Peptides against a protein of PDB entry 6PSE. Designs and how they scored, part 44

Target 1, 78 residues: chain A of PDB entry 6PSE
Amino acid sequence: PSEEEEYARLVMEAQPEWLRAEVKRLSHELAETTREKIQAAEYGLAVLEEKHQLKLQFEELEVDYEAIRSEMEQLKEA

## One batch from the design tools (peptide; made by RFdiffusion4, then SolubleMPNN)

Design b2_p14_4_s4 (from b2_p14_4, 6 letters changed)
Fold by OpenDDE base, seed 1:
Formats: C-alpha cells, structure tokens, sequence
Structure b2_p14_4_s4 (fold): chain B 78 residues (1-78), chain C 78 residues (1-78), chain A 14 residues (1-14)
C-alpha cells in the first residue's frame, strides 16, 4: 500500500485521543507553513521593489549615456 | 472565550467521525498552503535572478559611460 | 512585474 493509503487506514482505525493529537499536530504545521508562505511573499515584494529602483537608475543612466554619446558623435562628424 | 479556546473545546468534545473529518480538512489545507509557499519561493527566486541580470547590465553601462565621459573630459581640457 | 506583485499581495491579504 502507498504511504497515503496507510495513513488513511491509520486515521480510520485510530482512537479519539490519537485523532485529537493529530488535529493538534496538523494545526501546528499549518500555522508554521502559513507563516513561511507569508514570509516568502514579503521577501518577494521587497525584491520587486529593489528591482524597480534599480530599473529607474538604469534608465536614468541610459539617458545620460545617450546624451554624451550623441555629443561625441557630433564632434567626430565635424 | 477566545476563538482558540472555543475551537479547543470543540475538539475535546467532538465525536470520532468529526475528528476524522477535521484531520482530512487540515491535511488538505496544509497541502494547499505548502504548494502556495513553494510557488511564492520560486517566484521570489526568479525576481532575484532578474534583478541580478539587471545589475550586470547596469554595471556594464557604467563602464561604457565612464569611458565616454573620460574621453570627452580629455577633449575639453585640450 | 505587476502580475507578480498582485500574486504576493494576494497571499498577504489572506
């Protein structure tokens, strides 16, 4: 039998005391996993903001670079 | 009583059939929350990689910009 | 970028 089928059998044959303990265990794991999910989302948003700021800096530098490049090109053509 | 205390009482007074259903419910929620956590982590990593590539492009542009700036400065001083 | 932002914000809004 698969691990899933074995677990399902264990749940069906368990006494109330074991079932209450399993509810407590699963509730704890769910709370921890939920916290980790939230942390991952918060981190993702932070990195998105950093990438956005870097993109703005990059675009500003591109404008400055093109200005100097254009000036240099005009001087070389004269 | 708090919602937590009320839920704890419900678990303690519940019949085995309700407890088995609760184990099934919590197992399902845990599986879904785990999948969402993993997905959030994967997306976060993807953004980090994009930010890294953008940083490399930015640094390359800075080098090119400083080269042209320096050349222009030398011409102005002559 | 906006789609990804919305995804993360949806998680935080739960």
Amino acid sequence: as target 1 above (78 residues)
Amino acid sequence: as target 1 above (78 residues)
Amino acid sequence: MEELRAFFEAILAE
Scores: peptide ipSAE 0.551, ipTM 0.866, DockQ to the pose 0.943
Fold by OpenDDE base, seed 3:
Structure b2_p14_4_s4 (fold): chain B 78 residues (1-78), chain C 78 residues (1-78), chain A 14 residues (1-14)
Amino acid sequence: as target 1 above (78 residues)
Amino acid sequence: as target 1 above (78 residues)
Amino acid sequence: MEELRAFFEAILAE
């Protein structure tokens, strides 16, 4: 039998005391996993914002670069 | 009483049939939350990598810009 | 980026 099938059998045959303990265990794991999920989302948003700011800076520099490049080209051709 | 206290009481007073159903419910929620957590982490990592690549491009452009700026300054002062 | 932002914000809104 798979681990899942064995677990299912355990749940079906378990006494109330074990079941209550299992509910407590699962509740705890769910709470922890939920917190970790939220943390991951917060970090993701932070990185997105940083990337966005960097993108803006890059675009500004690109415009300035092209302006100077064009002027330089004109001077060299004159 | 808080919702947590009420829930705790429910678990303590519940029959085995309810407890088994609750184990199943919590297991399902845990599985879903775990999947979402993993997905959030993966997306966060992807954004980090994109940010890193953008940073490299920005740094390269900055070097090129300073080179042209310096050359332009020399030409204007000559 | 907006899609990803929405994804993260949806998690935080839960």
Scores: peptide ipSAE 0.551, ipTM 0.866, DockQ to the pose 0.943
Fold by OpenDDE base, seed 4:
Structure b2_p14_4_s4 (fold): chain B 78 residues (1-78), chain C 78 residues (1-78), chain A 14 residues (1-14)
Amino acid sequence: as target 1 above (78 residues)
Amino acid sequence: as target 1 above (78 residues)
Amino acid sequence: MEELRAFFEAILAE
């Protein structure tokens, strides 16, 4: 018997008092898990924004670097 | 009466059949919310890793850029 | 990146 089957049996055989307690427990866990999910999403967005800004800075620096590199190469070839 | 108070009353007055259905509903929502939370966390971690790698690349490029900039400055001053 | 942003935003919109 799987844990899922055992739990299902417990729910089916449980008294109303247990069921009410289980509803309360699950409601609490759902609320907490929902908050954690939201927090994870907020953090994810923050990191995405940071990465995006960093990428833009990196791309700008690449352009500047290549410009100087090219100029340097020309000066050394002369 | 708040929605929370109304819901609490519903749970207290509900028949076993409704309570079992509510346990099933909440269990399902909890499972889905948990999966979403985990997925959000995994994606957030992936972005963090990408950002970290990008930061390392950016810092390396900054060093290289400053080296060339400094060399260029010296060449132009001569 | 846009898909991931949309994913997080969808969670926050719930």
Scores: peptide ipSAE 0.551, ipTM 0.867, DockQ to the pose 0.982
Fold by OpenDDE base, seed 2:
Structure b2_p14_4_s4 (fold): chain B 78 residues (1-78), chain C 78 residues (1-78), chain A 14 residues (1-14)
Amino acid sequence: as target 1 above (78 residues)
Amino acid sequence: as target 1 above (78 residues)
Amino acid sequence: MEELRAFFEAILAE
């Protein structure tokens, strides 16, 4: 039997004391995993914002670069 | 009493049938939350890598920009 | 980018 099937059998045959302990364990793990999920989402949003700001700066620099490049090309053509 | 204290009391007074159902519920929620956490972490890592590549491109453009700026300044001084 | 933002915000809205 798979580990999942073995666990399911354990739950079916378990006494109330074991079941209460398992509820407590699972509740704790769920709370921790939920906190970690939220933290991952917060960090993801922060990095996304940083990337967006960097992209704006990059696009501004591209405009400035093309302006100077164009001026330089005009001076060489004259 | 807090919701947490009320839930703890419910678990202590619950019958085995309710406890088995609660274990199943919590196991399912934990599996879903774990999947979401992993996905959030993977997406966060992808954004970090994209930001890093963008930063490298930005730094390369800054070097090119300063080179042209310097050349332009030299031409104006001569 | 907007899809990722929506994904993260959906998690935080839970």
Scores: peptide ipSAE 0.551, ipTM 0.866, DockQ to the pose 0.985

Design b2_p14_5_s1 (from b2_p14_5, 4 letters changed)
Fold by OpenDDE base, seed 2:
Structure b2_p14_5_s1 (fold): chain B 78 residues (1-78), chain C 78 residues (1-78), chain A 14 residues (1-14)
Amino acid sequence: as target 1 above (78 residues)
Amino acid sequence: as target 1 above (78 residues)
Amino acid sequence: AAEARADEFIASIS
């Protein structure tokens, strides 16, 4: 039998005291995992915003670079 | 009483059938929340790597830009 | 509130 099937059998045959303890355990793990999910999401969003700002700066620099490059090229051709 | 205290009382007074259903519910929510946490973490890592590559490209362009800017400035001063 | 923001982010990347 799979671990999942064994766990399901355990839950079906369990006494109330074990079930209450399992509810408490799962509630605790869910709370912690939820907190970790929130932290991961907030971090991911922050990095995404930082990348977006960096992309804008990069594009601005590309424009300035091409302007100077073009001017320099014209001077060299003269 | 807080919702947490009310929930704790419910668990203490609950019948085995309710407790088994609650274990099933919490197990399902924990599995989903865990999956979402992992997805958020993996996405955040991918964006971080993309940002790092973009930063390297930006720094390379800054070097090239300053080189041309400096050369142009020297030509204008002559 | 924070969980709602997280859920929105998860939905956007899924």
Scores: peptide ipSAE 0.369, ipTM 0.862, DockQ to the pose 0.809
Fold by OpenDDE base, seed 1:
Structure b2_p14_5_s1 (fold): chain B 78 residues (1-78), chain C 78 residues (1-78), chain A 14 residues (1-14)
Amino acid sequence: as target 1 above (78 residues)
Amino acid sequence: as target 1 above (78 residues)
Amino acid sequence: AAEARADEFIASIS
């Protein structure tokens, strides 16, 4: 039997006192995991925004670079 | 009474059938929240790596831009 | 609503 099947059997045969304790345990773990999920999401969003800003700066620099490159090319050909 | 206090009272007075259902519910939510946390973490890491690569490209372009800018400035002053 | 923002982000990356 898988651990999942064994756990399911344990829950089915458990006494009320054990079940109440398990509800408490799971509630605690869920709360903690939820906090961690929120933190991970907030961090991911922040990095995504930073990358976006960097991309904008990069594209702006590309435009400036191409302008100077073009001017320089014209000077060399004249 | 807070929702937390009311929930705690519900758990204390609950029948075994309700408690088993609650364990099942919480287990499901915990599994789902855990998957979401992991996905958020993996995505955040991927974006961070992309941002890093973009930063390297940006810095390389800055070097090239400054080289051309300097050459152009010298030509204008000559 | 930090959890709501998190859920929205998770939905956007899934």
Scores: peptide ipSAE 0.369, ipTM 0.862, DockQ to the pose 0.803
Fold by OpenDDE base, seed 5:
Structure b2_p14_5_s1 (fold): chain B 78 residues (1-78), chain C 78 residues (1-78), chain A 14 residues (1-14)
Amino acid sequence: as target 1 above (78 residues)
Amino acid sequence: as target 1 above (78 residues)
Amino acid sequence: AAEARADEFIASIS
Protein backbone atom coordinates (compact mmCIF):
# COMPACT_ATOMS: atom_id res chain seq x y z
CA PRO B 1 0.00 0.00 0.00
CA SER B 2 1.03 3.59 -0.59
CA GLU B 3 2.03 5.85 2.27
CA GLU B 4 -1.21 7.73 1.70
CA GLU B 5 -3.26 4.55 2.04
CA GLU B 6 -1.40 3.56 5.19
CA TYR B 7 -1.94 7.00 6.69
CA ALA B 8 -5.62 6.87 5.82
CA ARG B 9 -5.91 3.54 7.61
CA LEU B 10 -4.11 4.92 10.64
CA VAL B 11 -6.53 7.84 10.84
CA MET B 12 -9.52 5.54 10.44
CA GLU B 13 -8.46 3.23 13.26
CA ALA B 14 -7.02 5.86 15.60
CA GLN B 15 -8.29 6.63 19.08
CA PRO B 16 -9.64 10.08 19.90
CA GLU B 17 -6.49 11.01 21.81
CA TRP B 18 -4.31 10.33 18.76
CA LEU B 19 -6.72 12.19 16.50
CA ARG B 20 -6.64 15.26 18.74
CA ALA B 21 -2.86 15.19 18.72
CA GLU B 22 -2.87 14.88 14.93
CA VAL B 23 -5.20 17.86 14.58
CA LYS B 24 -2.81 19.86 16.73
CA ARG B 25 0.21 18.75 14.69
CA LEU B 26 -1.43 19.54 11.36
CA SER B 27 -2.64 22.91 12.62
CA HIS B 28 0.89 23.81 13.61
CA GLU B 29 2.36 22.72 10.28
CA LEU B 30 -0.34 24.59 8.38
CA ALA B 31 0.38 27.77 10.31
CA GLU B 32 4.10 27.53 9.61
CA THR B 33 3.63 26.69 5.95
CA THR B 34 1.19 29.56 5.56
CA ARG B 35 3.73 31.96 7.01
CA GLU B 36 6.38 30.66 4.64
CA LYS B 37 4.03 31.00 1.68
CA ILE B 38 3.34 34.61 2.58
CA GLN B 39 7.05 35.35 2.92
CA ALA B 40 7.80 33.76 -0.43
CA ALA B 41 5.03 35.73 -2.10
CA GLU B 42 6.14 39.02 -0.60
CA TYR B 43 9.72 38.37 -1.61
CA GLY B 44 8.72 37.45 -5.15
CA LEU B 45 6.71 40.62 -5.49
CA ALA B 46 9.63 42.71 -4.26
CA VAL B 47 12.00 41.14 -6.78
CA LEU B 48 9.49 41.74 -9.56
CA GLU B 49 9.33 45.40 -8.67
CA GLU B 50 13.11 45.65 -8.60
CA LYS B 51 13.36 44.00 -12.00
CA HIS B 52 10.77 46.38 -13.38
CA GLN B 53 12.69 49.40 -12.15
CA LEU B 54 15.89 48.04 -13.61
CA LYS B 55 14.17 47.47 -16.95
CA LEU B 56 13.04 51.07 -17.04
CA GLN B 57 16.57 52.28 -16.34
CA PHE B 58 17.94 49.98 -19.01
CA GLU B 59 15.51 51.27 -21.62
CA GLU B 60 16.37 54.85 -20.73
CA LEU B 61 20.06 54.12 -21.16
CA GLU B 62 19.38 52.47 -24.52
CA VAL B 63 17.72 55.64 -25.74
CA ASP B 64 20.63 57.76 -24.58
CA TYR B 65 23.14 55.37 -26.11
CA GLU B 66 21.43 55.34 -29.49
CA ALA B 67 21.32 59.12 -29.49
CA ILE B 68 25.07 59.39 -28.98
CA ARG B 69 25.77 56.56 -31.41
CA SER B 70 23.74 58.27 -34.09
CA GLU B 71 25.47 61.59 -33.50
CA MET B 72 28.86 59.91 -33.69
CA GLU B 73 27.88 58.14 -36.91
CA GLN B 74 26.85 61.42 -38.47
CA LEU B 75 30.14 63.04 -37.55
CA LYS B 76 32.14 60.19 -39.05
CA GLU B 77 30.21 60.24 -42.31
CA ALA B 78 30.33 64.05 -42.72
CA PRO C 1 -13.17 33.42 24.73
CA SER C 2 -10.89 33.77 21.73
CA GLU C 3 -11.54 31.86 18.53
CA GLU C 4 -8.48 29.81 19.35
CA GLU C 5 -9.87 28.86 22.76
CA GLU C 6 -13.23 27.99 21.25
CA TYR C 7 -11.57 25.84 18.60
CA ALA C 8 -9.48 24.11 21.23
CA ARG C 9 -12.64 23.31 23.18
CA LEU C 10 -14.32 22.00 20.06
CA VAL C 11 -11.41 19.67 19.37
CA MET C 12 -11.36 18.50 22.97
CA GLU C 13 -15.05 17.64 23.03
CA ALA C 14 -15.38 16.37 19.46
CA GLN C 15 -16.42 12.86 18.49
CA PRO C 16 -14.02 10.65 16.54
CA GLU C 17 -15.96 11.16 13.30
CA TRP C 18 -15.54 14.92 13.52
CA LEU C 19 -11.86 14.56 14.38
CA ARG C 20 -11.24 12.32 11.37
CA ALA C 21 -12.96 14.83 9.14
CA GLU C 22 -10.86 17.62 10.62
CA VAL C 23 -7.64 15.69 10.00
CA LYS C 24 -8.72 15.24 6.39
CA ARG C 25 -9.54 18.94 6.03
CA LEU C 26 -6.26 20.07 7.54
CA SER C 27 -4.29 17.62 5.44
CA HIS C 28 -5.89 19.00 2.30
CA GLU C 29 -5.21 22.60 3.28
CA LEU C 30 -1.63 21.77 4.18
CA ALA C 31 -1.03 20.08 0.83
CA GLU C 32 -2.50 23.02 -1.06
CA THR C 33 -0.58 25.60 0.95
CA THR C 34 2.63 23.65 0.50
CA ARG C 35 2.13 23.56 -3.27
CA GLU C 36 1.54 27.30 -3.32
CA LYS C 37 4.62 27.95 -1.19
CA ILE C 38 6.81 25.94 -3.53
CA GLN C 39 5.31 27.62 -6.57
CA ALA C 40 5.96 31.06 -5.09
CA ALA C 41 9.52 30.13 -4.24
CA GLU C 42 10.23 28.80 -7.72
CA TYR C 43 8.75 31.87 -9.34
CA GLY C 44 10.77 34.14 -7.10
CA LEU C 45 13.94 32.33 -8.04
CA ALA C 46 13.15 32.63 -11.74
CA VAL C 47 12.56 36.36 -11.42
CA LEU C 48 15.82 36.72 -9.52
CA GLU C 49 17.67 35.04 -12.34
CA GLU C 50 16.00 37.28 -14.91
CA LYS C 51 16.90 40.34 -12.88
CA HIS C 52 20.47 39.16 -12.66
CA GLN C 53 20.73 38.73 -16.43
CA LEU C 54 19.21 42.14 -16.96
CA LYS C 55 21.71 43.66 -14.56
CA LEU C 56 24.59 42.17 -16.51
CA GLN C 57 23.21 43.56 -19.76
CA PHE C 58 22.73 46.94 -18.14
CA GLU C 59 26.30 47.04 -16.90
CA GLU C 60 27.59 46.08 -20.34
CA LEU C 61 25.61 48.88 -21.92
CA GLU C 62 26.94 51.32 -19.34
CA VAL C 63 30.48 50.46 -20.36
CA ASP C 64 29.69 50.92 -24.04
CA TYR C 65 27.88 54.17 -23.34
CA GLU C 66 30.74 55.62 -21.35
CA ALA C 67 33.18 54.69 -24.11
CA ILE C 68 31.19 56.58 -26.73
CA ARG C 69 30.52 59.46 -24.36
CA SER C 70 34.22 59.81 -23.66
CA GLU C 71 35.09 59.72 -27.35
CA MET C 72 32.47 62.34 -28.10
CA GLU C 73 33.75 64.53 -25.29
CA GLN C 74 37.28 64.33 -26.66
CA LEU C 75 36.13 65.34 -30.12
CA LYS C 76 34.24 68.34 -28.78
CA GLU C 77 37.17 69.55 -26.72
CA ALA C 78 39.75 69.12 -29.53
CA ALA A 1 -4.56 40.94 4.73
CA ALA A 2 -1.08 39.52 4.24
CA GLU A 3 -2.52 36.13 3.40
CA ALA A 4 -4.92 37.71 0.94
CA ARG A 5 -2.05 39.46 -0.83
CA ALA A 6 -0.14 36.22 -0.93
CA ASP A 7 -3.13 34.43 -2.41
CA GLU A 8 -3.44 37.09 -5.09
CA PHE A 9 0.22 36.75 -5.96
CA ILE A 10 -0.01 32.97 -6.15
CA ALA A 11 -3.03 33.27 -8.39
CA SER A 12 -1.13 35.68 -10.61
CA ILE A 13 1.84 33.38 -11.12
CA SER A 14 -0.23 30.21 -11.53
Scores: peptide ipSAE 0.365, ipTM 0.861, DockQ to the pose 0.979
Fold by OpenDDE base, seed 3:
Structure b2_p14_5_s1 (fold): chain B 78 residues (1-78), chain C 78 residues (1-78), chain A 14 residues (1-14)
Amino acid sequence: as target 1 above (78 residues)
Amino acid sequence: as target 1 above (78 residues)
Amino acid sequence: AAEARADEFIASIS
């Protein structure tokens, strides 16, 4: 049987004392994992916002660059 | 009592059938939360890499822009 | 609130 099936059997045959301990264990792991999920999400959102701001700055610089490039090209052709 | 204390009491007084159901519920929530955590982490890493590449492109454009700006300034001052 | 924001972010990237 798979580990999942073995675990399921263990839960079905377990005494109340083991079940209470398992609830406690799972509750703790869930709390920790939830905290880690929140941290990962907050970090991801922050990086996304930073990337967006950088993109705006890049596009602004592109506009300025093309303006100067065009002016320079006109001077060279004259 | 706090919700945490009330929950703890519920677990202590619960019948095996309720405990097994709670183990199942917590296991499911843990699995789901774990998946979400991993997804958030993977996304954050991807965005970070994209931001880094964008930063390199931005810095390259800055160099080119300053070169043209400097040349243009020299022409205007002459 | 933090969990809610996290849930919204997770939903947006899924």
Scores: peptide ipSAE 0.366, ipTM 0.862, DockQ to the pose 0.808

Design b2_p14_5_s2 (from b2_p14_5, 5 letters changed)
Fold by OpenDDE base, seed 5:
Structure b2_p14_5_s2 (fold): chain B 78 residues (1-78), chain C 78 residues (1-78), chain A 14 residues (1-14)
Amino acid sequence: as target 1 above (78 residues)
Amino acid sequence: as target 1 above (78 residues)
Amino acid sequence: SAEARADEFIASIS
């Protein structure tokens, strides 16, 4: 049997005292995992914003670069 | 009493059938939240890598831009 | 809430 099937059997045959302890354990893990999920999401959003700002700066520099490149090209061909 | 205290009392007074159902519910929520946490983390890492690549391209363009700018400045001052 | 914002973000990336 799989670990999942074995766990299901354990829950089915467990005494109330074990079940109460398991509810407490799972509640704790859920709270912890929820906090970690929130932190991961907030971090991801922050990095997305940083990347967006960098992209804007990059595009601005591209415009400036092409302007100078074009001017230089015109001077060379004249 | 707080919601937490009321929930604790409910768990303490619950019948085995309710407790088994609660273990199942919490296990499901934990699995779902864990998946979401992992997805958020993986996405964050991907965005970090994209930002890093963009930064490298930006720095390369800065070097090229400064080279042309300097050349142009020298031509204007000569 | 912070959790609601997180849920929205997760939904957007999935």
Scores: peptide ipSAE 0.384, ipTM 0.864, DockQ to the pose 0.805
Fold by OpenDDE base, seed 4:
Structure b2_p14_5_s2 (fold): chain B 78 residues (1-78), chain C 78 residues (1-78), chain A 14 residues (1-14)
Amino acid sequence: as target 1 above (78 residues)
Amino acid sequence: as target 1 above (78 residues)
Amino acid sequence: SAEARADEFIASIS
């Protein structure tokens, strides 16, 4: 049997005391995992924003670079 | 009483059938939340890698830009 | 809420 099937059987045969303890355990793990999910999402959003800002800076630098490149090319050809 | 206190009381007074159902519910939510956490983390890592690649490109462009800027400054001052 | 924002983000990347 799979671990899931074994666990399901355990739950089916468990006494109320074990079930209450398991509810408490799962509730705690769910709360912790939810916090971690939120943190991961917030981090992902932050990195996405940072990437976007960097992209804007990069595009601005590309414009500046092309301007100088063009000016220098004109100076060299004159 | 807080929702948490009310829930705790419910768990304490619940029958085995409710407790088994609650274990199943919490297990499902935990699995789903865990999946979401992992997906968020993986996405965050992907964006972080993209940001890092963009930063490398930006730094390379900065070097090229400074080289041209310096050369052009020398040409103008000569 | 923070959780709602997280859920929205996760939904957007899924």
Scores: peptide ipSAE 0.388, ipTM 0.866, DockQ to the pose 0.807
Fold by OpenDDE base, seed 3:
Structure b2_p14_5_s2 (fold): chain B 78 residues (1-78), chain C 78 residues (1-78), chain A 14 residues (1-14)
Amino acid sequence: as target 1 above (78 residues)
Amino acid sequence: as target 1 above (78 residues)
Amino acid sequence: SAEARADEFIASIS
């Protein structure tokens, strides 16, 4: 049997005392995992925003670079 | 009483059938929350890597831009 | 809430 099937059997045959302890354990793990999920999401969003701002700065620099490059090219051709 | 205290009381007074159902519910929510946490973390890492690559490209363009800007400045001052 | 914002972000990356 799989670990999942064995766990399911354990839950079905468990006494109330074990079940209450398991509810407590799972509640704690869920709370921790939820906190970690929130932190991961907040970090991901922050990095995404930073990348977006950097992209805008990059595109602005590209425009400025092309302007100077074009002016320089015109001078060299004269 | 707080919601937490009320929930704790519910667990203490619950019948085995309710407890088994609660274990099942919590297990499901934990699995979903864990998956979401992992997805958020993986996405955050991917965006971080993209931001890093973009930063390198930006810095390379800055070097090229400053080179042309300097050359142009020298020509105008002559 | 923070959890709601997290849920929205996770939904957007799924």
Scores: peptide ipSAE 0.385, ipTM 0.865, DockQ to the pose 0.806
Fold by OpenDDE base, seed 2:
Structure b2_p14_5_s2 (fold): chain B 78 residues (1-78), chain C 78 residues (1-78), chain A 14 residues (1-14)
Amino acid sequence: as target 1 above (78 residues)
Amino acid sequence: as target 1 above (78 residues)
Amino acid sequence: SAEARADEFIASIS
């Protein structure tokens, strides 16, 4: 049997004391995993925003660069 | 009493059938939350890599821009 | 809530 099937059998045959302990364990793991999910999401959002700001700065610099490049090219052709 | 205290009392007074159902519910929520956490982490890492590559491109463009700016400034002073 | 914001972000990247 799979680990999942064995666990299901354990839950079906378990006494109330074991079941209460398992509820407590799972509740704790869920709370911890939820906190970690929130942290991961907040971090991902922050990095996404930083990347967006950097992209805007890059595009602005590209415009300025092309302006100077064009002016320089005109001077070299004259 | 807090919701947490009320829930704790419910678990202590619950019958085995309710406890088994609660174990099943919590297991499902834990699996789902774990999947979401992993997805958020993987996405955050991907965006971080993209931001890093963009930062390198930006710094390269800054070097090129300063080179042309400096050359242009020298020509204007002459 | 923080969890609601997280859920919204997860939904956006899925």
Scores: peptide ipSAE 0.390, ipTM 0.865, DockQ to the pose 0.807

Design b2_p14_5_s3 (from b2_p14_5, 6 letters changed)
Fold by OpenDDE base, seed 4:
Order: C-alpha cells, then sequence, then structure tokens
Structure b2_p14_5_s3 (fold): chain B 78 residues (1-78), chain C 78 residues (1-78), chain A 14 residues (1-14)
C-alpha cells in the first residue's frame, strides 16, 4: 500500500484524541505554508516589477545606442 | 470570543466523523497551498535569473554606449 | 489582503 493509502487508513481508524491532534498539526502546517506562500508571491511580484523596470530601461538604452551607432556610421561613411 | 477560540472549541467538542472530515479538508488545503508556494517560488527564481541576465546585458550595453558616446564627443570636439 | 494578492499573483503565473 502507498503511504497515502496507509495514512488514509490511519485517519479512518484513529481515535478522537489522535484526530484532534492531527487537526491541530495540519492547521499549524497550513498556517505556516500559507505565510510562506504569501512571502514567495510577494517576493516574486517584487522581482517581476524590478525586471520590468529594468527591461524598460534596457530598451530605452538600446534605442539611444542605435541612434548614436547610426550617427557614427554615417559620419564614418561621409 | 475570537474565531480562533470558537474554532478551537469546535475541535474539542467535535465528533469523530467531523474530525475526520476536517483532517481531509486541511490535508487538501495544505497540499494545494504547498503546490502554490512551490509554484510561486519556482517562478520567482526564474524571474530572478532572467533579471540577473538582463542586468548583465544592460551593463554591457552601458559600457558600449559610453564608449560610442565618448568617441562621438571626441569627434565633435575635434 | 496579502493572501488575496498572493493568490492573484499565483494565478497570473500559472
Amino acid sequence: as target 1 above (78 residues)
Amino acid sequence: as target 1 above (78 residues)
Amino acid sequence: SAEKRADEFIASIS
């Protein structure tokens, strides 16, 4: 039997005291995991926003660079 | 009483059938929240890596841009 | 809420 099947059997055969303890355990883990999820999401969003701003700056610099490059090329060909 | 206190009382007074259902509910929510946390973390890492590469490219372009700008300035002053 | 914002972000990346 899989660990999942064994756990399911344990829950079905468990006494109320074990079940209450398991509810407490799972509630605690859920609360922690939820906080971690929020933190991961907030961090990911922040990095995404930073990357977006950097991308805009990069694209602006590319335009400026190509403008100067083109001007320089024209000067060299003249 | 707070919702937390009310929930705690509910768990303490609950029948085994309710407790088993609550274990199942919490297990499901924990699995889902865990998956979401992992997805957020993986995405955040990917974006961070992309941002890092973009930053390197940006810095290279800044160097190239300043080189051409400087050359152009020298030509205009000559 | 922070959780709602997190959920929205997760939904946007999935």
Scores: peptide ipSAE 0.420, ipTM 0.868, DockQ to the pose 0.807
Fold by OpenDDE base, seed 5:
Structure b2_p14_5_s3 (fold): chain B 78 residues (1-78), chain C 78 residues (1-78), chain A 14 residues (1-14)
Amino acid sequence: as target 1 above (78 residues)
Amino acid sequence: as target 1 above (78 residues)
Amino acid sequence: SAEKRADEFIASIS
């Protein structure tokens, strides 16, 4: 049987004392995992914003670069 | 009493059938939350890599820009 | 809440 099937059997055959302990364990793990999910999401958003700011800076530099390139080309052709 | 205290009392007074259902509920929520955490982490990593590549492109453009700027400055001073 | 914002982010990347 799969681990999932074995666990399901364990839950069905367990005494109330074990079940109460398992509820407590799962509640704790859920709380921790929820916190970790939130942290991961917050980090992802932060990095996304940083990438966006970098993209804006890059586009600004591209404009400046093209301006100088065009000016120099005109100077050479005159 | 706090919601936590009330829940704790509920768990202590609950029948085995309720406890088994609660284990099932918590297990399901834990699995979903875990999946979401992993997805958030994977997305964050992907964005971080994209940001890194963008940074490299930006630095390359800065080098090219400074080269043209310097060349044009030299032409004007000659 | 922080959890709600996280849920919205997760939904947006899924």
Scores: peptide ipSAE 0.415, ipTM 0.867, DockQ to the pose 0.803
Fold by OpenDDE base, seed 3:
Structure b2_p14_5_s3 (fold): chain B 78 residues (1-78), chain C 78 residues (1-78), chain A 14 residues (1-14)
Amino acid sequence: as target 1 above (78 residues)
Amino acid sequence: as target 1 above (78 residues)
Amino acid sequence: SAEKRADEFIASIS
């Protein structure tokens, strides 16, 4: 049997004391994993916003650079 | 009592059938939350790498821009 | 809530 099938059988044959302990274990793991999920999501959002701001700055600099480059090129060709 | 204390009492007084159902519920939520955590982490890492590459490009452009700006300024002052 | 914001982010990247 798969590990999942074996676990399912264990739960089905378990005594109340084991089941209560398992609920406690799973509740703890869920709480920890939820905190980690939230932290990962908040970090991802922050990095995404930072990347977006950087992209805007880059595009502004590209405009300024092309303006000066074009003016310089015209002076060299004259 | 707090919600946590009330839940703890519920688990303590619960019948085996309820406990088995609760184990199943918590296992499902844990699996889902774990998947979401991993997804968020992987996405955050990808965006971080993209941001890093963009930062390198931005810094290269800044160097080129300052070189041309300086040359242009010298020409105007001469 | 923080969890709601997290859920919205997860949904957006799915």
Scores: peptide ipSAE 0.417, ipTM 0.868, DockQ to the pose 0.977
Fold by OpenDDE base, seed 2:
Structure b2_p14_5_s3 (fold): chain B 78 residues (1-78), chain C 78 residues (1-78), chain A 14 residues (1-14)
Amino acid sequence: as target 1 above (78 residues)
Amino acid sequence: as target 1 above (78 residues)
Amino acid sequence: SAEKRADEFIASIS
């Protein structure tokens, strides 16, 4: 049997005391995993915002660079 | 009583059939939350890498920009 | 809530 099938069988044959303990265990793991999910999401959002700000700065610099490049090219051609 | 205390009391007084259903519910939520956590983490890493590459490009452009700016300034001062 | 914001983010990247 698969581990999943074995676990399902265990749950079916379990006594109330074991089941209560399992509910407590799973509740704890869920709370912890939820906290970790939230942290991962918050981090992802922060990095995404940082990347966006950097992109804006990059695009601004590109505009400034092209302006100077164009002026320089005009001076060389004159 | 707090919601947590009320839930704890519910678990203590619950019948085996309810407890088995609760184990199943919590297992499902844990699996889903775990998947979401992993997805958030993977996305965050991808964005972080993109930000890093963008930063390298930005720094390269800054070097090029300063080179042209310096040359232009020298021409204006001569 | 923080969980709600997280859920919104997860939904946006899926």
Scores: peptide ipSAE 0.420, ipTM 0.868, DockQ to the pose 0.809

